# Peptides against a protein of PDB entry 5FRP, part 14

Target 1, 225 residues: chain A of PDB entry 5FRP
Amino acid sequence: VEWTESIPQIIATREDISKELNQALAKTFIDSDPRVRRTSVMIFNKVPVTEIWKNITNKAIYTSLLHLAREKHKEVRELCINTMAKFYSNSLNEIERTYQNKEIWEIIDTIPSTLYNLYYINDLNINEQVDSVIFEYLLPFEPDNDKRVHRLLTVLSHFDKKAFTSFFAFNARQIKISFAISKYIDFSKFLNNQESMSSSQGPIVMNKYNQTLQWLASGLSDSTK

## One batch from the design tools (peptide; made by RFdiffusion4, then SolubleMPNN)

Design b2_p24_8_s1
Fold by OpenDDE base, seed 1:
Structure b2_p24_8_s1 (fold): chain B 225 residues (1-225), chain A 24 residues (1-24)
Amino acid sequence: as target 1 above (225 residues)
Amino acid sequence: TEEALKEALENPEEIEELAEELEK
């Protein structure tokens, strides 16, 4: 009987400790020091996804994490983008949807939209990073067609209108890139043939080749920025 | 505890300690 009376107190104490921890952690995500914010984001990388979901119950922490994707500090922003994408993927794979975690899932389900909305910033470096995390974590290569379609539908099911627009634009861009690469290869093969270069088509193909290269290069981030 | 957590978060080396606390 005495041990049963201690259980509520222990639970209450643990709940209090957990609450204090969550409150303290929530403050660190909005700290003025970028180093503190960076460290806070790193928790999501160092702690297993299952433990994060178990111990971080304050929804404000997850919301704050998502907001850091648009912060001014480049290093923290880049870390946050990678972290949230990975966390989303891991959550889909390892965390079940329950009544108890519904509120957190409502936030996590907005990660794809949050990422796709970054395209509207119109920053080449951000765009490249978003492209990378989409292919690595959000829509990874999956040889199983059913699984691939299921993941795609899951991602799309929580899109806002802006995210859909970005998604279509992204796909259009990918198609164009693929087409440009294919043309580049064809033009390169043509130019490597001396007989073809001596033909009346030689100068035309050379011009198209240069245009293709310029177009491809314009889509690449300047490594110096 | 809040101050300790803040201090731990201010020191990147203490992130591991914080991670361990989250696992408890």
Scores: peptide ipSAE 0.027, ipTM 0.624, DockQ to the pose 0.013
Fold by OpenDDE base, seed 5:
Structure b2_p24_8_s1 (fold): chain B 225 residues (1-225), chain A 24 residues (1-24)
Amino acid sequence: as target 1 above (225 residues)
Amino acid sequence: TEEALKEALENPEEIEELAEELEK
């Protein structure tokens, strides 16, 4: 009975502590010392995504994280770009959308746009990094077509106009390559099955396989120039 | 501080200790 009476107070205390922690953490993202900002970003990289979502409830923290993508300090910026991309991917994979976390998701859903907008800076280093994190985290290789399409649609659903433009200009080819590779694998598996090859679909799949190979070869040759 | 934050975030029981450290 006494334990039950203490629960509301404990919950209230935890909420207060959580609020204070969130406020303190929010300040670290805008600290003048780049080491402090770096450390703050590293929290999102080192702490499990589920725990971050549970304990970091201040919207300002997430907004500040996204702003660091344009940080003047190169190391902090690079870390932030990698971290936010990874965090986005992990969130999509592990965090459910609920009414309670809706407002945070509204911020997190802007990460793809934030990243694609970095192409407009016209910095080669930034461009390379953005390409890398898009390939690794935003639109990773996924052998399951449904999952891949779903991820793509999720990413695109929150794009601003600038992000769309960048997407089509820079990344459309990579996405197509990824899809083509997936198809290639599927076709290869089909062709390795003798029963499938003897079917009426055999010649059709073989044709598609060859077309896919030709397309891949042409695309890859352009990347090597 | 980073390790403390990580630990505190991973272990809600330690959030109180972290809060105390952050207030100092």
Scores: peptide ipSAE 0.022, ipTM 0.517, DockQ to the pose 0.012
Fold by OpenDDE base, seed 3:
Structure b2_p24_8_s1 (fold): chain B 225 residues (1-225), chain A 24 residues (1-24)
Amino acid sequence: as target 1 above (225 residues)
Amino acid sequence: TEEALKEALENPEEIEELAEELEK
C-alpha cells in the first residue's frame, strides 16, 4: 500500500526530474560559454538515440541543437554539424514515427535542409564537412535500390527551395568527381603501359593526368569557384 | 537536484555523469 502511494510520487518526481532536466538542458544549449554548448552537443553523441528520444521531450533543445550549426565558435559548430547528421541517420533507422513524437520529428526532418543550407555560407571548411556528413549519414551507400530511393525521398521531402538548389549543385559536383576519378583511372592505366607511354599520346595523357590529380587534390570546393 | 544537474551541465568534465543520468 505504501509502495503504491509512493508510485505516483515517484512518477511525479521522475516527471518533475525529467522536466527539470529538459529545462536545464535547454538552457545549456544557449549558454554564453562555448564549453557548455559543446558539452550539451556531446550528450547527443554519448547517449543512445532511443534514450534521447525518450528522455529529451523539450522541442526547444532540438531546435537549439540545429541552430548551433551556424554559431561562430568553430569547434562547437563542427561538432554540431557532425552530431546532428549522425543523429538524423540514427533516428531514421531506430525511431518509429508516432503521434507522440510527431513534433520532434518535425524538427529532426529539417536537419537535411539545415545542412544543405550551410553551403550558402560559402565557407570551404563548412562545405567540406557538409559533404562528408551527407555521404556518411544523410545519403549513405545503400545497395538496395528501394531503400536508397526511400532514403533519398525522405531527405528531400522537407527541403526548402535553397536546400534543393544546393542539392542539385552537389549532385553536379558528384558527377564531376565521378568523371574525374574515372579519367584518373583511365590515365593511370595508360601511363602504366610502357608502349602507350612511348607513343605520341604519352605526354598528352601525362598532362591530363596531372591536371586531374590537381583538380582532385584541390578539393571539391575549389571547383565551384 | 536541479542545481546539481545544472552544475554538472556547466562542467564539461561531468558530461559522462550527465549522460549516465539520461540513460537511467
Scores: peptide ipSAE 0.029, ipTM 0.618, DockQ to the pose 0.013
Fold by OpenDDE base, seed 4:
Structure b2_p24_8_s1 (fold): chain B 225 residues (1-225), chain A 24 residues (1-24)
Amino acid sequence: as target 1 above (225 residues)
Amino acid sequence: TEEALKEALENPEEIEELAEELEK
C-alpha cells in the first residue's frame, strides 16, 4: 500500500517510468489486498491524464483497470468505475491519437463498452453508478450539437453488441423521459392559463397531463427501487 | 452514419433501425 501510494509522486517527478516500475504497478492492480488495488486505481485520479499516458506504458495496467469494474470489493469497483469513466473523458479531451499510443487507445476505447456491459449484472447500485458516470464523463451535456454528436459517435464506434443493446435501452428511456418532461412543462403552462383551460382543449390537455404524470411517476419509481 | 445518428436522436423510432445498421 505504501509503495503504491508513492507512485503518483514518482510519476509526477519522473519523465520516464522504468519498465520495472510499470511491471510492479501492473501487479498492484491484481494484488490480493483491496487496499492495494484501490490505491492503484487512485493513481489515475491523482496523476494528470497526460502524465499517465506518458509514463504508464504497460498495456496490462489499463486492461487490469478495466477489469476492476467488475471487482467484488464494492469500494474498489465503485472507484474504478468512476476513475475509468473520467479517465476516458480526459483522454478524449487531452490525448491525441498517435501511432505510438495506438495500443493503449485500443484498450481505452473499450471503456464505454465495459461500462455499458455492467448493466447486465442487474445490480441497482452498479446501474446507478454507471448512469452517473455516463452523464458526467462519457456523454456529458454539451450544448454544441456537433460536439455532442461527435462524442456520441466516438463512444458508439467501439461498442460491442451488448453495449449497443444497453445503450439503446438507456437512450430510449432518456429520450422518452425528456419528451415526457417537455410535455409535462407544456401541459403545466397550458393548465396554468385560465383562458386555455376554459377552451375546448382544456379537458384534453388535462387528460394528457395526468397521463404524463402517471408515466413519469411509474418510471421514477422503478429507478428508486 | 452521422446524419443517420442525428436523425435517430431526433426521432426515437429510428433508433432501432440505427441499431440494426450498426450491428451489421
Scores: peptide ipSAE 0.000, ipTM 0.285, DockQ to the pose 0.079

## One batch from the design tools (peptide; made by RFdiffusion4, then SolubleMPNN)

Design b2_p25_1_s4
Fold by OpenDDE base, seed 4:
Structure b2_p25_1_s4 (fold): chain B 225 residues (1-225), chain A 25 residues (1-25)
Amino acid sequence: as target 1 above (225 residues)
Amino acid sequence: EEEEELKKLKEEEKKLEEELKELEK
């Protein structure tokens, strides 16, 4: 554990990480101790993306990071999912595609597919986390239409069949959630107006408000579980 | 297993579509 905690500083300060260090780091991602695996994932959070790409050249490290998205240990899995999504976004924004880094990009380009494939686990907590990282990192809000479309096409271009299928299913869900939230806001505004509430529409809107709340609540994991 | 999960996702999608249509009314 302690030596793994020193790795971020080494990566940030050294331009040439030895092949041996890369091999040692690769082993930490498959260590039996979840604390070691956690620390290894944290390297991707603590080290600038440019330094990671420069110094971590062992493909097995990136592949192993992606595999931890299916980790049984909840904390490691959750950290990994967030880390992967963020790392993908940062890489798209900061890392140029070159001949030298092509092989790493081939792995990184599978991150969206890897994340969308997690929906097949049918775990509500995982689904919520994947939804969150999609909105935050994979397909963030972008007011520029060309940039938004370009990002979307980039994400989709490396999907496997399963990822496409889940994308369409959950994208449809996201649109529905957004619509429901908009309606919730509208209904809330209506109900907060005393004149509107006293109108013939008052009871109707109250019913729709309750239905909207119930629908939204049914899609949320119980934070207590 | 994966085909069954896909079926569940499609069923959930259909359910959500029906619920949304009711909210539009």
Scores: peptide ipSAE 0.018, ipTM 0.502, DockQ to the pose 0.047
Fold by OpenDDE base, seed 2:
Structure b2_p25_1_s4 (fold): chain B 225 residues (1-225), chain A 25 residues (1-25)
Amino acid sequence: as target 1 above (225 residues)
Amino acid sequence: EEEEELKKLKEEEKKLEEELKELEK
């Protein structure tokens, strides 16, 4: 545990991590102690994505991170799901695809499939969490149409058959959640405007706001716990 | 098994669609 807790500082302070350190770090992801595994996952949250890509060169670390999404320990699993989704999004935004990092990208590009495949576990809490991270990190709201399409195509381009199947089954739900959130924001803006609140539409929008909030709370309740 | 799981997911999606349509009204 203590050794693994020092890794974020080491990664942040060193330009390169030795092969030996990478190998040692890879072992922490498969450690029998959930606390060690948790601490290992937290490296991806504590260290900037650019530094992770620069310093973590052992493919086994990335592969092991993805495998933790299916582990039995709830806290580690939940942390891993959030971490890998965020890491994927940050990687798409900040990491250029090069010949040198191709092999790592081949693993990272499987994150969307890994997440969508979690729906087959048929666990409500996992499903809600996957919905949440898809909305927040994989397919976030993007006002630029070209960027949205590019992101969508990037996500879909590496899907396995199961992920495609899950995507088609849950895409409508994701769109609806996104729509509901958009409406929540619009209603919130409306209600925060005194002139709008004093209008004939004020009470109507207030009611819709409350309904939207309740719906969001019911659908996201397990993902926030 | 996978087809049955997909069917369940589609049924849940349909329920959610119905709930959202009621909220839009």
Scores: peptide ipSAE 0.020, ipTM 0.469, DockQ to the pose 0.047; fails the geometry check
Fold by OpenDDE base, seed 3:
Structure b2_p25_1_s4 (fold): chain B 225 residues (1-225), chain A 25 residues (1-25)
Amino acid sequence: as target 1 above (225 residues)
Amino acid sequence: EEEEELKKLKEEEKKLEEELKELEK
């Protein structure tokens, strides 16, 4: 545990991480202690993406990170899902594809498929998290059409059949969610206007607002679970 | 109209979840 906690600082400060350190780090991702696994995942959050790519050369570390997306330990799994999505996005933005990093990119390019395949678990908490990381990291809002299309094509380029199917299903769902959010905003604006609220439409809009909230909430995880 | 649309959206979401479950098999 103690040595693993020092790894982020070592990676951030050292240009040459030994093969032995990479091998030792790879073992921490499969450690029986979830605290060790958590600490290992946090390396990808604490260290700049450029330093990760430079210093972590053992492909087993990246594959092990992706496997933790199906981890039994909830906290480690949730951290892993966020971490791998963010790492994917940062890698696309900051890391060039070279001959030397090709094998690592072959793994990283499977992150979108790995995430979309989590929808097949049919867990509401996982679905919510996957929706969140898709919106935040995989397919963020991009006003530049060319960049948006390129990002989309990149994300889709390594999908398996299951990931494509879930993508189409949940893209349709996302459109519906976006519509509901838009209505929520409109109703909220209406209700914040005192003149509008005192009108004959006030009670009607309040009812629609509540229905919209209920619909949105039905797709959210139970905070008690 | 909007209430009916929200109901429809919820039904379609449920359908998508069911379809996804069938594809796992």
Scores: peptide ipSAE 0.013, ipTM 0.451, DockQ to the pose 0.741
Fold by OpenDDE base, seed 1:
Structure b2_p25_1_s4 (fold): chain B 225 residues (1-225), chain A 25 residues (1-25)
Amino acid sequence: as target 1 above (225 residues)
Amino acid sequence: EEEEELKKLKEEEKKLEEELKELEK
């Protein structure tokens, strides 16, 4: 555990991490202790994406990160899902595709498929988390049509059959959730304006606001169950 | 199995669409 906690500082300060250190790090992702696996996943959150790609060259580390999306330990799984989605988005934005990093990109390009395949677990908590990371990291709001289409094609280009089927099933929901969030923001702005609250529309907007909140909350897993 | 899981997902999606249509009224 203690040596794994020092790895983020080592990656940030050294240009060439030894092959031996990469091999040792790969073993921590499959450690029997969930705390060790958690600490290993946190490296991808604490270290800049450019430094990760430069210093972590062992394919087994990236493959093991993706496998933790189906981890039995809830906390490690949830952390892994957020981490891999963010890492995918940051990699698309900041890392060029080269001949040297091709083999790592072949793994990273499977992250969208890995995430969409989690819907088949049929767990409400997992579904909610996957929805959240898709909106935040995989398919974020993009006003530029060409960039939006390019991102969509990139995400879809490496889908397996299951992920593609899941994408079509949940695409309608994604649009509806985005719409509901936009309406929630609009209603919140309206209700925060005293002049608007005193208008004849005040009670109507309050009712729509409450309905929107109830709908959003009903899609949230009861954290108490 | 895969077809049944997909059917469940589509049914949940349809339910959400119906709930959202009620919010738009």
Scores: peptide ipSAE 0.020, ipTM 0.488, DockQ to the pose 0.047

Design b2_p25_2_s2
Fold by OpenDDE base, seed 2:
Structure b2_p25_2_s2 (fold): chain B 225 residues (1-225), chain A 25 residues (1-25)
Amino acid sequence: as target 1 above (225 residues)
Amino acid sequence: DEEIKKFLEKLKEEEKKLEEILNSP
C-alpha cells in the first residue's frame, strides 16, 4: 500500500518510469488487498492524463483498470468506473493518437463498451453510476455541434454489439423517463389548480400523479443499499 | 444473446407500465 501511494509522486517527478516499475505497478491492480487496488486506481485520478500516457506504458495496467469495473469490492468498483470514464474523456481531449501509443488507445477505446456492458449486470446501483458517468464524461453536454457529433462518433466507433444495443436501449429509456417527468410536471400543475382539482378529472389525475412518481422512483437505486 | 434479450425485455416491461399509467382512462 505504501509503495503504491508513492507512485503518483514518482510519476510526477520522473520523465520515464522503468519497465520494472511498470511491471510492479501492474501487479498492484490485481492485488488481493482492496486497499492496494484502490490506491492503484487512484493513480489515474491523481496524475495528469498526459503523464499517465507518458509514463505508464505497460498495457496490462490499462487492461487491469478496465477489468476492475466488475470488481467485487463496491468501493473499488465505483471508483474504477468513475476513474476510467474520466480518464477516457481526458484522453480524448488531451492525448493525440500516434503510432507509438496505438496499442494503448486500442485498450482505452474499449472503455465505452466496457461501461455500457455493465448494464447487463442488472444492478440498479451500477446502472445509476453508468448513467451518471455517461452524462458526465462519455457524452457530456456540448453546445458545439461538430464537437458533439465528433465525440459521439468516436464513442460509437469502437462499440461492440452488446454496447451498441445497450446504448440504444439507454437512450430509449432516457426518452421515456423524460416523458414521465414531463407528465409529472403536467399533473403537478393540474393538481395545484383548485378548479381543476374540483373537476371530475381531479381524482384521476391524482392517481396518475402518484403512479407516475412511483414509476420514476422505481427506476432509481436505493441509496441505502 | 440472452443477456441482451433479458435487458431489452425488462426495459420494454418498464415502458409498458408507464404507458399503462398514462393511457389508462
Scores: peptide ipSAE 0.377, ipTM 0.889, DockQ to the pose 0.857
Fold by OpenDDE base, seed 5:
Structure b2_p25_2_s2 (fold): chain B 225 residues (1-225), chain A 25 residues (1-25)
Amino acid sequence: as target 1 above (225 residues)
Amino acid sequence: DEEIKKFLEKLKEEEKKLEEILNSP
């Protein structure tokens, strides 16, 4: 019987510890030192998603994580973008939606919009990273049609107008890039044929090849920077 | 939204450039 009387106290103690931890963690996301912010973001990357959801109950932490996607510090920003995308994917795969975690899910469900809105910054490096995380985490390759559709619908269900716009633009861009690559290949094949190169079309195709390559390159970030 | 407009315009311009490349003599 004595053990039963101790249960409320134990629960209270755990709640207090959790609250303190969450409060402390929340402060680290807004710390002036980028190293501290980086470390905080890494928690979401290193700790299993199930444990994150269990132990991080302060919604402000998740909100703060999302804000770091626009961080001025490049390393922190890049880490954050990758981390939140991965965390979103892992959450969808491993975390059930319950009444208790509803408020957190409301924030997490905005991650896709947050990411797609980064296209409007008009930074090639950011754009490339967003492209990458969309492919890897948000809308990964899924051979199961039902799962693929479900994921897509989940992602889209919380989009704002800006996110929808960028989403469609992104897809359109991918189609054009794919087409350009196809043409690049065609031109390359032509140029590798000596007879074709000796024809009147040789110089024309070479020019198109170069221009196509330049166009493709213009959509990529400078790897040297 | 001006940001949206600018973004779409930029993409449209790039698309147009590609078309010009591929359809030019």
Scores: peptide ipSAE 0.378, ipTM 0.889, DockQ to the pose 0.835
Fold by OpenDDE base, seed 4:
Structure b2_p25_2_s2 (fold): chain B 225 residues (1-225), chain A 25 residues (1-25)
Amino acid sequence: as target 1 above (225 residues)
Amino acid sequence: DEEIKKFLEKLKEEEKKLEEILNSP
């Protein structure tokens, strides 16, 4: 753990990391101690993306990072999912595609697929996290149409079949959720109107309000877990 | 793919439930 904790500083201060150090770092991602794995993942959070790409040249490190998305240890998994999504976004924004970094990009380009494939685990907590990182990092809100389309095409261009399927399903789900939220708001407004509440529709809308709210809630993980 | 099938079926069921809620008299 202590050794791994020193890595960010080393990367930040050195222009090149030795092959040996890269190999040693790669092993930390598969260490039996979750603290070691966590610390290893944190390197990607603590070190600027440009320095990561420059100094971490062992592709096994990146591959191992992606594998931690399915890690058994919840904290490590959650950290990994956030980290890889952020790293993907930062890489797209800051790292040019060159001949030298092609092999790493081949791995990084699979991050979207890796994330979308997590939906098939059928875990509400994981699903929620994936939803979150998609909106935050993978497909962030972008008012510029050209940039938005470009990002979307970039993400889609490396999807596997399963990722495509989950992507389309996800989008359909989002539409339905948005619609439900809209209806929830409408019902809320109705119920807050005295005349409306006194009408024959009052009880009906109240029921729909409750059911809609329950439906929305059913898609959320338990925050206590 | 069974995983895909299960995933899609679940989503379809959720959508159906929402429709039932919103379209109920």
Scores: peptide ipSAE 0.376, ipTM 0.889, DockQ to the pose 0.857
Fold by OpenDDE base, seed 1:
Structure b2_p25_2_s2 (fold): chain B 225 residues (1-225), chain A 25 residues (1-25)
Amino acid sequence: as target 1 above (225 residues)
Amino acid sequence: DEEIKKFLEKLKEEEKKLEEILNSP
């Protein structure tokens, strides 16, 4: 743990990290102690993306980072999912594709597929986190249509069949959620009108309101767990 | 793929529940 905690400072101060150091760092990502794995993932959060690409040249480190998205330790897994999504976005924005970094890009380009494949675990906490990182990092708000389309095509260009399927399902789900929210608002407005509540439709709409709210809540993780 | 099938069926079930809520008398 202590050794791994020193790595961000080393990367920030050196132009090139030795092969031996890269190999040692790769081992920390697969360490049996979750604290060591956590510290290793944090390197990607503490070091600028340009410095990571420059100094971390062992492809096994990147592969191991992606693998941690499915690890057993909840805290490390959650950290990894956020970290890899952010790293992907930063890489697209700041790193040019060259002949020298081609092998690393081949790994990084699989991050979207890795994330979308997490939906198949059918865990509400994981699903919520994946939703969040998609909106924040993979497909962020972009008012420029050309840039938005380019980002979308970039994300989709490396999808396998499973990733495509979950992508389209995700978008369909969002449309349904949006529709449910719209109805929730309509029911709320109805219930706040005294004349409407005193009508024969009052009890019916109240029931629909409660059921719609429950449906919306069922798609969210329990924050107390 | 069984995993894909299971995932899509779950989403279909959720959609059906919403339709039942909104379209029921």
Scores: peptide ipSAE 0.375, ipTM 0.888, DockQ to the pose 0.880

